# Peptides against a protein of PDB entry 5VJI: the designs that were tried, part 28

Target 1, 62 residues: chain A of PDB entry 5VJI
Amino acid sequence: NTLVVLHKSGLLEITLKTKELIRQNQATQAELDQLKEQTQMFIEATKSRAPQAWAKLQASLT

## One batch from the design tools (peptide; aimed at target 1 Q40)

Design b2_p29_8_s4 (made by RFdiffusion4, then SolubleMPNN; from b2_p29_8, 15 letters changed)
Fold by OpenDDE base, seed 4:
Structure b2_p29_8_s4 (fold): chain B 62 residues (1-62), chain A 29 residues (1-29)
Amino acid sequence: as target 1 above (62 residues)
Amino acid sequence: LEEIEEQIAKNKELIAELKKLLEENEKLA
């Protein structure tokens, strides 16, 4: 059947790996976006000169 | 940062595997 053909041709594996890559890239992008937001908050915190807030934001960037 | 770096590494591995599979598929086609 069609599924057997897809499996034997390697297309099924390619499709599954592609889906996994898309998922992982999306997850990574989401974390990167969060990091960017945290970086912006960190930059803004530099203007407030609040040491405790600075330290917390700095820690969140790791 | 460490988690992102780890995920980037994993993504690179997936990309490499996909490239391998595509190459193999191309040879068989």
Scores: peptide ipSAE 0.152, ipTM 0.697, DockQ to the pose 0.117
OpenDDE base, seeds 1, 2, 3, 5: peptide ipSAE 0.136, 0.148, 0.151, 0.141; ipTM 0.689, 0.691, 0.691, 0.696

## One batch from the design tools (peptide; aimed at target 1 T2 V5 L6 T15)

Design b2_p30_1 (made by RFdiffusion4; failed a check: the pose's geometry)
Pose (drawn by RFdiffusion4):
Structure b2_p30_1 (pose): chain A 56 residues (1-47, 54-62), chain P 30 residues (1-30)
Amino acid sequence: NTLVVLHKSGLLEITLKTKELIRQNQATQAELDQLKEQTQMFIEATKWAKLQASLT
Amino acid sequence: EAELAVLEEVLAIAETTLTELEESVETLEE
């Protein structure tokens, strides 16, 4: 059984962990993209209504 | 032949997982 070989070889475990790591990395990429947008909005306002509206 | 086919399927899974990890690393480097 391919599943048995995959398990016994140690690759099943490694595959599952790699998948979860990929998911975690993608989630962090999304946080970063969102943080980049928020930061740019903040910096431009330091130079305002968009910031107030986005807060309220 | 049957043992070889099982090993080829395990290899294909391992290569797919590696490719997906490399794509994830490349996306983080962007």

Design b2_p30_1_s3 (made by RFdiffusion4, then SolubleMPNN; from b2_p30_1, 20 letters changed)
Fold by OpenDDE base, seed 3:
Structure b2_p30_1_s3 (fold): chain B 62 residues (1-62), chain A 30 residues (1-30)
Amino acid sequence: as target 1 above (62 residues)
Amino acid sequence: SMQQKILEEVQKILEETEQQLREAQAQLAQ
């Protein structure tokens, strides 16, 4: 049957590994997006020198 | 979006394969 063939060929293992790699990639992308946002807030805080901008950045880190 | 689509397609293939196996086993049990 097809499932047995997939297992014996190694394609099932590759498929499952691919799913895990995609999941890890999604998690890494989410962390990267968060870092980008925090970096932007940091840049704005340094430009404005306003305590409110720093407070916004601090809130994002908690 | 691309990664999500690939993941969804992989999951679909697995589910269909498992269903086909169950159907084949049921036929042999008749």
Scores: peptide ipSAE 0.033, ipTM 0.561, DockQ to the pose 0.029
OpenDDE base, seeds 1, 2, 4, 5: peptide ipSAE 0.030, 0.029, 0.031, 0.027; ipTM 0.507, 0.485, 0.503, 0.500

Design b2_p30_1_s4 (made by RFdiffusion4, then SolubleMPNN; from b2_p30_1, 20 letters changed; failed a check: the pose's geometry)
Amino acid sequence: SAKEEALKKVEEILKKTQEELKKSLEALAK

Design b2_p30_2 (made by RFdiffusion4)
Pose (drawn by RFdiffusion4):
Structure b2_p30_2 (pose): chain A 56 residues (1-47, 54-62), chain P 30 residues (1-30)
Amino acid sequence: NTLVVLHKSGLLEITLKTKELIRQNQATQAELDQLKEQTQMFIEATKWAKLQASLT
Amino acid sequence: AETKNEEAATKLDEAQTKLDEAATKIEEAV
């Protein structure tokens, strides 16, 4: 059984962990993209209505 | 933080490719 070999070889465990790490990394990429947008909006306002509206 | 995240993504993609190739070889051998 391929599933048995995958398990006994240790690759099943490694595969699952890699998948979860990929998921975590993607989630952090999304947070960063969002943070980048928010930061740029904040910096431009330091130079305003868009910031107020986005807060309210 | 973006650079580190992108480097980590590249490493994880490479590791997953290698795992998928190993799984295919195991299936063929079984």

Design b2_p30_2_s1 (made by RFdiffusion4, then SolubleMPNN; from b2_p30_2, 19 letters changed)
Fold by OpenDDE base, seed 5:
Structure b2_p30_2_s1 (fold): chain B 62 residues (1-62), chain A 30 residues (1-30)
Amino acid sequence: as target 1 above (62 residues)
Amino acid sequence: MLEENEKLLKKNQELLRKLEEEEEKIKEEV
């Protein structure tokens, strides 16, 4: 039984854990992208008041 | 800096797809 061999070798556990870590990474990246978007909207709304500071911040998000 | 994370995300998506394909093969061999 291939499943028994994969389980005993630890390969199945590693595979399943790797999938979970990928999904967690995708979720974290989505949160980061959302924060980036929110920051950009704030920059656009306020850039006229502090254009030099916002230009530097904007450049850091590229 | 964020561009590298986007690249990593794409790699992770491809890796996930490959792992899912291997899991289906494992289920068929049981």
Scores: peptide ipSAE 0.033, ipTM 0.532, DockQ to the pose 0.244
OpenDDE base, seeds 1, 2, 3, 4: peptide ipSAE 0.031, 0.031, 0.030, 0.031; ipTM 0.532, 0.525, 0.525, 0.529

Design b2_p30_2_s3 (made by RFdiffusion4, then SolubleMPNN; from b2_p30_2, 20 letters changed)
Fold by OpenDDE base, seed 3:
Structure b2_p30_2_s3 (fold): chain B 62 residues (1-62), chain A 30 residues (1-30)
Amino acid sequence: as target 1 above (62 residues)
Amino acid sequence: ELEKNEEELKKNQELLRELEKKKEEIEKEV
């Protein structure tokens, strides 16, 4: 019985935990990418002094 | 948050290595 072998070996537990850690890593990476984008918009707003760049930054923070 | 994600990533890499070893063990028993 393949399921019994997977369970007894601990492979099922490792597989499920690995999938959850991949999911968590992907979520944290998405938050990091959002923060990087916001930082870039802040840098651009500061450099350009253009009202449109400030409006874009403000829209990203809401 | 980044430090926690780095720790989780390291743990994930360890679990992947264990997963591969145990997969090979199962393949030998089948």
Scores: peptide ipSAE 0.082, ipTM 0.586, DockQ to the pose 0.425
OpenDDE base, seeds 1, 2, 4, 5: peptide ipSAE 0.074, 0.074, 0.078, 0.070; ipTM 0.572, 0.576, 0.578, 0.568

Design b2_p30_3 (made by RFdiffusion4)
Pose (drawn by RFdiffusion4):
Structure b2_p30_3 (pose): chain A 56 residues (1-47, 54-62), chain P 30 residues (1-30)
Amino acid sequence: NTLVVLHKSGLLEITLKTKELIRQNQATQAELDQLKEQTQMFIEATKWAKLQASLT
Amino acid sequence: AELEEAQAELDEAQAELDEAQAEIEEAVAE
């Protein structure tokens, strides 16, 4: 059984962990992209209505 | 940049795992 070989070889475990790590990395990429947008909006306002509206 | 590098490494590791799984399937079928 391919599933048995995958398990016994240790690759099943490694595969599952890699998948979760990929998921975690993608989640962090999304957070970063959102944080980049928020930061740019903040910096431009330091130079305003868009910031107020986005807060309220 | 760090997340992009980490993603590239993870993509390579996953490709290698997929290839190893295909090899294992072929060997079991034989």

Design b2_p30_3_s1 (made by RFdiffusion4, then SolubleMPNN; from b2_p30_3, 19 letters changed)
Fold by OpenDDE base, seed 2:
Structure b2_p30_3_s1 (fold): chain B 62 residues (1-62), chain A 30 residues (1-30)
Amino acid sequence: as target 1 above (62 residues)
Amino acid sequence: SSIEEELKKLKELLRELEKKKEEIEKEVKE
């Protein structure tokens, strides 16, 4: 059957690995985006004398 | 950054696997 052919050809493994790499890439990108956001909040907090900016930053770090 | 480099590596690996997948698909369909 098709599944057996895919398995024997190695295509199934490649497909599954590709999906896993996409997942890992997305997870890493999410971490990067979070860090970027935290950095922005840090910048805003340092520029502001408002306690709210620091509170926002602290909330993002939890 | 280290994270950016990791992302770059992951993207490259993904491209390589996609290329191999395409090659195998061509062979299977022929």
Scores: peptide ipSAE 0.045, ipTM 0.488, DockQ to the pose 0.217
OpenDDE base, seeds 1, 3, 4, 5: peptide ipSAE 0.037, 0.027, 0.023, 0.028; ipTM 0.479, 0.418, 0.399, 0.435; seeds 1, 3, 5 fail the geometry check

Design b2_p30_3_s2 (made by RFdiffusion4, then SolubleMPNN; from b2_p30_3, 19 letters changed)
Fold by OpenDDE base, seed 4:
Structure b2_p30_3_s2 (fold): chain B 62 residues (1-62), chain A 30 residues (1-30)
Amino acid sequence: as target 1 above (62 residues)
Amino acid sequence: SEIEEEMKKLEELLRELERKEEEIREEVEK
């Protein structure tokens, strides 16, 4: 059947590899987004002398 | 977003294909 042909042709392997690449990309993007958020909190903390801003930053780093 | 929704659909399809690949592998090993 078609599914067996796809498996034997290597297309399923390519598909699964693509899935893995997507997952890795998403993980990297999540890390980047987290860094961006932390950077923004850092900027806000430096602009404000309010303890609350620093507390938010600290919470994000722990 | 629209892109995120489409990616979610793709991931679901890929999971299904992964399941089918495993089924094929099991049958071949018999």
Scores: peptide ipSAE 0.046, ipTM 0.525, DockQ to the pose 0.111
OpenDDE base, seeds 1, 2, 3, 5: peptide ipSAE 0.032, 0.029, 0.044, 0.031; ipTM 0.483, 0.482, 0.526, 0.487

Design b2_p30_3_s3 (made by RFdiffusion4, then SolubleMPNN; from b2_p30_3, 22 letters changed)
Fold by OpenDDE base, seed 5:
Structure b2_p30_3_s3 (fold): chain B 62 residues (1-62), chain A 30 residues (1-30)
Amino acid sequence: as target 1 above (62 residues)
Amino acid sequence: SEIDKLLEKLKELLRKLKEEEEKIREEVEK
């Protein structure tokens, strides 16, 4: 039984842990990308001093 | 992305293992 062999060898645990780490990495990267975008909108809002730019930033934070 | 590719390959391997496990269970239960 391949599954039994994988389980007993520890490879299954490593595989499942790797899957979880990849998932977590993707989630963290998404959060980072969102923060970068929000930071850019903040910078643009401060430069333009236009209400529309601030509204756009506020919408991104909601 | 490279990470997405690795994730999908891993998921596919796990799916195949699950299918093999089910086939074994079915044969044992006969």
Scores: peptide ipSAE 0.042, ipTM 0.534, DockQ to the pose 0.121
OpenDDE base, seeds 1, 2, 3, 4: peptide ipSAE 0.023, 0.027, 0.026, 0.035; ipTM 0.392, 0.382, 0.412, 0.505

Design b2_p30_3_s4 (made by RFdiffusion4, then SolubleMPNN; from b2_p30_3, 20 letters changed)
Fold by OpenDDE base, seed 1:
Structure b2_p30_3_s4 (fold): chain B 62 residues (1-62), chain A 30 residues (1-30)
Amino acid sequence: as target 1 above (62 residues)
Amino acid sequence: SSLQKELEKLKELLRELEEQEKKIAEQVAQ
C-alpha cells in the first residue's frame, strides 16, 4: 500500500520531518506575533498616562 | 499513482513552509 511504499522509499521520514518543520515554523510565527503585540502594548503604554495601559502590558509579559 | 499523489502533497507542504519562512523573515526585518 501507499504507506509501505512511502516507508521503504524514505519519503515517510521526509514527510514527517517536513510536518515537524511546519509545526516549528508555526510556533515561531506565534512567538513573533506575540512579540509584535507586546511591542504595540509598550508603544501604547508610553503614549498613555493611563495606569491601565501599563497594567495591560505587565499582564502580557507574565 | 498513489506515490505520485503523496509526493505532490509533500511538494505542496514544502512550498507552504517556504512561503511561511519568507513571511517570518519579512516580519523580523520590519
Scores: peptide ipSAE 0.044, ipTM 0.509, DockQ to the pose 0.097
OpenDDE base, seeds 2, 3, 4, 5: peptide ipSAE 0.038, 0.041, 0.030, 0.038; ipTM 0.516, 0.513, 0.512, 0.510

Design b2_p30_4 (made by RFdiffusion4; failed a check: too like the target's own chain)
Pose (drawn by RFdiffusion4):
Structure b2_p30_4 (pose): chain A 56 residues (1-47, 54-62), chain P 30 residues (1-30)
Amino acid sequence: NTLVVLHKSGLLEITLKTKELIRQNQATQAELDQLKEQTQMFIEATKWAKLQASLT
Amino acid sequence: AELETAQAELDTAQAELDTAAAEIETAVAE
């Protein structure tokens, strides 16, 4: 059984962990992309209505 | 940049794992 070989070889475990790590990394990429947008909006306002509206 | 590097490394590791799984399946079928 391919599932048995995958398990016994240790690759099943490694595959599952890699998948979760990929998921975690993607989630952090999304957070960063959002943080980049928020930061740019903040910096431009330091140079305003868009910031107020986005807060309220 | 760190996340992009980490993603490229994870994508490579996953491709290697998928290749190794296909090889195992072929060997079991034989």

Design b2_p30_4_s1 (made by RFdiffusion4, then SolubleMPNN; from b2_p30_4, 21 letters changed; failed a check: too like the target's own chain)
Amino acid sequence: SELEELLKKLKELLRKLEEQAKRIEEEVER

Design b2_p30_4_s2 (made by RFdiffusion4, then SolubleMPNN; from b2_p30_4, 23 letters changed)
Fold by OpenDDE base, seed 3:
Structure b2_p30_4_s2 (fold): chain B 62 residues (1-62), chain A 30 residues (1-30)
Amino acid sequence: as target 1 above (62 residues)
Amino acid sequence: SEIEEQLKKLKELLRKLEEEEERIRREVEE
């Protein structure tokens, strides 16, 4: 059985761990992108001094 | 960074995967 061979060889474990690492990497990247966006909104709020920009920033932090 | 460490681990696992695939190939041919 091919699946048994994959399991016994360790290949199945490596494949599953690889998939998990890809998932974790994608999640971490999404968090980083969100932080970058929030930082940009903060920069824009400080530049414009417009109430709308501060409101947008506040909404993004909730 | 955490992302860099994850990428490093991923690359290492891919290397091991390739080595195991080659081992399996040899076993099937025997």
Scores: peptide ipSAE 0.058, ipTM 0.521, DockQ to the pose 0.383
OpenDDE base, seeds 1, 2, 4, 5: peptide ipSAE 0.026, 0.027, 0.057, 0.057; ipTM 0.446, 0.475, 0.520, 0.515; seed 2 fails the geometry check

Design b2_p30_4_s3 (made by RFdiffusion4, then SolubleMPNN; from b2_p30_4, 22 letters changed)
Fold by OpenDDE base, seed 3:
Structure b2_p30_4_s3 (fold): chain B 62 residues (1-62), chain A 30 residues (1-30)
Amino acid sequence: as target 1 above (62 residues)
Amino acid sequence: SEIEEELEKLKELLRELEEEEERIRKEVEE
């Protein structure tokens, strides 16, 4: 049985752990991208001094 | 990433092995 062989060899554990790490990495990357976007909106708001830019920033934080 | 590529290769090898096991099983049953 392939599954039994994978389990006994340790490859099943490695595979499952790797899949979980990939998932966690993707989630963390998404959070990082969101923070980068928010930072950019902040920079733009400070430069433009336009109420619209501040409104956009506020919307991104809610 | 390299890790994702290696994982995909592993998945492919496992699929091939499972297909071979199924072929052998059918041959024995016939």
Scores: peptide ipSAE 0.039, ipTM 0.474, DockQ to the pose 0.128
OpenDDE base, seeds 1, 2, 4, 5: peptide ipSAE 0.039, 0.034, 0.028, 0.028; ipTM 0.506, 0.469, 0.467, 0.480; seeds 1, 4 fail the geometry check

Design b2_p30_4_s4 (made by RFdiffusion4, then SolubleMPNN; from b2_p30_4, 19 letters changed)
Fold by OpenDDE base, seed 5:
Structure b2_p30_4_s4 (fold): chain B 62 residues (1-62), chain A 30 residues (1-30)
Amino acid sequence: as target 1 above (62 residues)
Amino acid sequence: SELQKKLEELKELLRELEKKKEEIEKEVKE
């Protein structure tokens, strides 16, 4: 049984841990992308001083 | 960074997978 061999060899555990790390990496990247977007909106708000730019930034933080 | 840490952990696991694959292949040939 291939599954039994994978389990006994430790490959199954490593595979599952690898998949979990990939998931966590994707989640962290999404948070980073959101922060980058918020930073960009902040920069634009400081440059333009337009109320709409600050409104967009505030909406992104909620 | 946290992202870099996760990447390094993933790379280490992949290295371990490769080692175990080689071990299994040797056992199958025997």
Scores: peptide ipSAE 0.056, ipTM 0.536, DockQ to the pose 0.337
OpenDDE base, seeds 1, 2, 3, 4: peptide ipSAE 0.051, 0.023, 0.036, 0.025; ipTM 0.529, 0.431, 0.438, 0.453

Design b2_p30_5 (made by RFdiffusion4; failed a check: too like the target's own chain)
Pose (drawn by RFdiffusion4):
Parts: C-alpha cells; structure tokens; sequence
Structure b2_p30_5 (pose): chain A 56 residues (1-47, 54-62), chain P 30 residues (1-30)
C-alpha cells in the first residue's frame, strides 16, 4: 500500500508538515499585503479623509 | 515591513522547493 510506504519512509509526516507550513506562510503573506496597504495609507496622510473614513 | 516581505517570500520559495523534492522522492521510492 502506497500509503503504508509513504508513512513508513517518513515522507507522509514531512509532507503534511510542509503543507501546513505552506498554509502558514500564505496566511502571513496575506497579512503583510494588508499591512502594506494600511501603512501606505497612513504615510500619505502624514503628508487624511481616506484615513478617517477607513477608520469610521 | 519590506524585510518581513522579503523573508516571507524566501521562506515560500524554500517550501516550494522542499515540496517538489518530497514529491520526487515519493515517486522514486514507489
């Protein structure tokens, strides 16, 4: 059984962990992209209505 | 923020390489 070989070889475990790490990394990429947008909006306002509206 | 984006992108590339290597190793073993 291919599932048995995959398990016994240790690659099943490694595959699952890699998948979860990929998921975590993607989630962090999304947070960063959002943080980048929010930061740019904040910096432009330091130079305003868009900031107020986005808060309210 | 730029440094965190860069680290996250590098980690993603490393994980993609690791996934490819796992898949190839599984194919060879089976």
Amino acid sequence: NTLVVLHKSGLLEITLKTKELIRQNQATQAELDQLKEQTQMFIEATKWAKLQASLT
Amino acid sequence: LEELEHQNQTTGAELDELQTQIEETITELL

Design b2_p30_5_s1 (made by RFdiffusion4, then SolubleMPNN; from b2_p30_5, 21 letters changed; failed a check: too like the target's own chain)
Amino acid sequence: LDEQIQKNQELIRQNQATLKQLEEEAEKLL

Design b2_p30_5_s2 (made by RFdiffusion4, then SolubleMPNN; from b2_p30_5, 21 letters changed; failed a check: too like the target's own chain)
Amino acid sequence: LEEKIEENKKLIEENQATLKKLEEEAKKLL

Design b2_p30_5_s3 (made by RFdiffusion4, then SolubleMPNN; from b2_p30_5, 22 letters changed; failed a check: too like the target's own chain)
Amino acid sequence: LDEQYRKNQELIRQNQATLKELEEQAKKLL

Design b2_p30_5_s4 (made by RFdiffusion4, then SolubleMPNN; from b2_p30_5, 23 letters changed; failed a check: too like the target's own chain)
Amino acid sequence: LDEEIEKNEELIRQNQATLEELEKKAKELL

Design b2_p30_6 (made by RFdiffusion4)
Pose (drawn by RFdiffusion4):
Structure b2_p30_6 (pose): chain A 56 residues (1-47, 54-62), chain P 30 residues (1-30)
Amino acid sequence: NTLVVLHKSGLLEITLKTKELIRQNQATQAELDQLKEQTQMFIEATKWAKLQASLT
Amino acid sequence: SEIEELNEELEELLEENQELVEETVEELEE
C-alpha cells in the first residue's frame, strides 16, 4: 500500500508538515500585504480623510 | 515574493518525494 510506504519512509510526516508550513507562510504573506497597505496609508497621511474614514 | 518562492520550492520537493515513493512501491511489487 502506497500509503504504508509513504508512512514508513517518513515522507508522509514530512509532507504533512510541509503542507502546514506552506499554509502558515501564505497566511503571513497575506498579513504582510495588508500591513503594507495600512502603512502606506499611514505615511501618506503624515504628509488624512482616507485615514479617518478607514478608521471610522 | 520571497515567501512565495520558498513555498514553490517546498511544493516541488513534495512532488519529488511522491515520485520517489511511487518508484519504491514499483520496486517492491517487482

Design b2_p30_6_s1 (made by RFdiffusion4, then SolubleMPNN; from b2_p30_6, 17 letters changed; failed a check: too like the target's own chain)
Amino acid sequence: SSIEEINLKLKELIRKMLEEAKKLVEELKK

Design b2_p30_6_s2 (made by RFdiffusion4, then SolubleMPNN; from b2_p30_6, 14 letters changed; failed a check: too like the target's own chain)
Amino acid sequence: SELEEINKKLEELIRKLLEEAEEKVKELLE

Design b2_p30_6_s3 (made by RFdiffusion4, then SolubleMPNN; from b2_p30_6, 18 letters changed; failed a check: too like the target's own chain)
Amino acid sequence: SELQKINEKLKELIREMLKKAEELLKKLLE

Design b2_p30_6_s4 (made by RFdiffusion4, then SolubleMPNN; from b2_p30_6, 14 letters changed; failed a check: too like the target's own chain)
Amino acid sequence: SEIEEINLKLEELIRELLEKALEEVEKLKK

Design b2_p30_7 (made by RFdiffusion4)
Pose (drawn by RFdiffusion4):
Structure b2_p30_7 (pose): chain A 56 residues (1-47, 54-62), chain P 30 residues (1-30)
Amino acid sequence: NTLVVLHKSGLLEITLKTKELIRQNQATQAELDQLKEQTQMFIEATKWAKLQASLT
Amino acid sequence: SVEETLDHVTEGLPTHLQTEIREEILHLLA
């Protein structure tokens, strides 16, 4: 059984962990993209309405 | 059935990792 070989070889475990790591990494990429947008909006306002509206 | 199981288990991995795992598993089965 392929599933048995995958498990016994240790690759099943490694595969699952890699998949979760990929998921975690993608989630962090999304957080960063959002943080980049928020930061740019903040910096431009330091140079305003868009900031206030996005808060309220 | 071997190919379907490998596709299911390696789904979501980068293609190079899927190929490497497939080749190693097929070698061990042989």

Design b2_p30_7_s1 (made by RFdiffusion4, then SolubleMPNN; from b2_p30_7, 14 letters changed)
Fold by OpenDDE base, seed 4:
Structure b2_p30_7_s1 (fold): chain B 62 residues (1-62), chain A 30 residues (1-30)
Amino acid sequence: as target 1 above (62 residues)
Amino acid sequence: NTEEVLKKVTEGLPKELQEIIRKKVLELLS
């Protein structure tokens, strides 16, 4: 039985843990990307001083 | 079968890692 072999060898646990770490990494990366985008919108808003730029930033924070 | 189980278990992992695990499982089953 393949699943039994995976379990007894420890490969199953390693595999599942690795998958979880990948998921967590992806979630963290998504938050980081969002922050980077918000930061860029903030920079653009400060440069342009245009109301729509601030509105865009505000919308991203909701 | 072995391939179906491996596919389910290793889903989401990098292909290289999937292959490593596949090889190890085949070795253990031999």
Scores: peptide ipSAE 0.411, ipTM 0.881, DockQ to the pose 0.921
OpenDDE base, seeds 1, 2, 3, 5: peptide ipSAE 0.408, 0.408, 0.409, 0.409; ipTM 0.881, 0.880, 0.881, 0.880

Design b2_p30_7_s2 (made by RFdiffusion4, then SolubleMPNN; from b2_p30_7, 17 letters changed; failed a check: too like the target's own chain)
Amino acid sequence: NTLVVLKKVTEGLPKEIQEIITKEVLKLLE

Design b2_p30_7_s3 (made by RFdiffusion4, then SolubleMPNN; from b2_p30_7, 15 letters changed)
Fold by OpenDDE base, seed 2:
Structure b2_p30_7_s3 (fold): chain B 62 residues (1-62), chain A 30 residues (1-30)
Amino acid sequence: as target 1 above (62 residues)
Amino acid sequence: NTEVVLEEVTEGLPEEVKKIIREEVLKLLK
């Protein structure tokens, strides 16, 4: 059957590994985006000197 | 059904990759 062909040919392993790499890439990208957002909030907090901006940053870290 | 199995296995992959895998599997099934 199809699954047997996929397994014996090595295509199944490649497919599953590729799916896992995509998942890991997406997770890494999400972490990077979060860091970028936190960095922006930090910059805004330092510029504004407003306690509200620092509160926003603190909330994002919890 | 071959197509059903392929869709389940390749779910989440780019369409370009799905196409390549499908074509290769079909060759192997001949």
Scores: peptide ipSAE 0.236, ipTM 0.816, DockQ to the pose 0.894
OpenDDE base, seeds 1, 3, 4, 5: peptide ipSAE 0.234, 0.233, 0.235, 0.235; ipTM 0.816, 0.814, 0.815, 0.816

Design b2_p30_7_s4 (made by RFdiffusion4, then SolubleMPNN; from b2_p30_7, 14 letters changed)
Fold by OpenDDE base, seed 4:
Order: structure tokens, then sequence, then C-alpha cells
Structure b2_p30_7_s4 (fold): chain B 62 residues (1-62), chain A 30 residues (1-30)
């Protein structure tokens, strides 16, 4: 059957590993996106004299 | 069936990869 063929050919293992790598990549990307957002808030805080900008940054870091 | 199995196994992969795998499986089943 199809599953047997996938397994014997090695495609199953490759497929599952690829899915795992994608998952890991997505998790890392999420962290990166968060850092990017924090960086943007930092930039805005440095440009602004408003305490709220710093408050937003602080909130994001906690 | 083949399509159902492939769909489940390749779920979450980019469509391009799904298609590649599908074609490979088709060749193996010939």
Amino acid sequence: as target 1 above (62 residues)
Amino acid sequence: NTDETLKKVTEGLPKELQEIIREKVKKLLE
C-alpha cells in the first residue's frame, strides 16, 4: 500500500523530518518576529520623549 | 487510499512539496 511504499522508499522519514523542521522553523520565526517587534518599540522609544513608549517596551520585555 | 494517505502524511507541508512527493509515490506505484 501507499504507506508501505512511503516507508520503504524513505520518503516517509524525509517527509516527517521535513515537517518537524518546518515546525522548528516556525517556532524560531515567531521568536524572531517578537524580537523584531521589540526592536521596533525600542527604536520608537528612543525617538520619543513619551514615557508611554518606554512603558510599551518594558511591557514587551516582561 | 493513496490520496488519503498522502494527504495525511504530507499535511502541513508546502503544496509544492506535497506535489513532489505525490509524483514520486505515483512513480513507485507504477
Scores: peptide ipSAE 0.320, ipTM 0.834, DockQ to the pose 0.899
OpenDDE base, seeds 1, 2, 3, 5: peptide ipSAE 0.317, 0.316, 0.319, 0.318; ipTM 0.833, 0.831, 0.834, 0.832

Design b2_p30_8 (made by RFdiffusion4)
Pose (drawn by RFdiffusion4):
Structure b2_p30_8 (pose): chain A 56 residues (1-47, 54-62), chain P 30 residues (1-30)
Amino acid sequence: NTLVVLHKSGLLEITLKTKELIRQNQATQAELDQLKEQTQMFIEATKWAKLQASLT
Amino acid sequence: LEEENQELGEELEELQEELDEAEEEIEEAV
């Protein structure tokens, strides 16, 4: 059984952990992309209505 | 932090490809 070989070889465990790490990494990429947008909006306002509206 | 996250993402994709290839080899062998 391929599943048995995958398990016994240790690759099943490694595969599952890699998948979860990929998911975590993607989630962090999304947080960063969002943070980048928010930061750019904040910096431009330091130079305003868009910031107020986005807060309210 | 964004650059580190992108690099880690590439490394994880490469590792996943290598794991998929090892799984195909295991299927052929079984």

Design b2_p30_8_s1 (made by RFdiffusion4, then SolubleMPNN; from b2_p30_8, 16 letters changed)
Fold by OpenDDE base, seed 3:
Structure b2_p30_8_s1 (fold): chain B 62 residues (1-62), chain A 30 residues (1-30)
Amino acid sequence: as target 1 above (62 residues)
Amino acid sequence: KLEENQKILQKLQELLRQLEEQEKKIEEEV
């Protein structure tokens, strides 16, 4: 039984932990990408003086 | 921060590949 062999070898625990670390890294990367996008929308809103750019930024923060 | 996360992700992906290869070898020995 493969699952029993993986459990006894310790590989199952390491594999599951590694998969969780990848998931956490991907979540942190998505938060960073969102913050970058919000920062870019803020920069564009300050440059353009256009009410639409401020409205777009406001919608992204809700 | 971004470059550090990218390096961590690459290391974790390589570790998964190595684990999957070891899992396969263990299955072939049973």
Scores: peptide ipSAE 0.033, ipTM 0.504, DockQ to the pose 0.857
OpenDDE base, seeds 1, 2, 4, 5: peptide ipSAE 0.029, 0.024, 0.029, 0.024; ipTM 0.495, 0.481, 0.500, 0.483

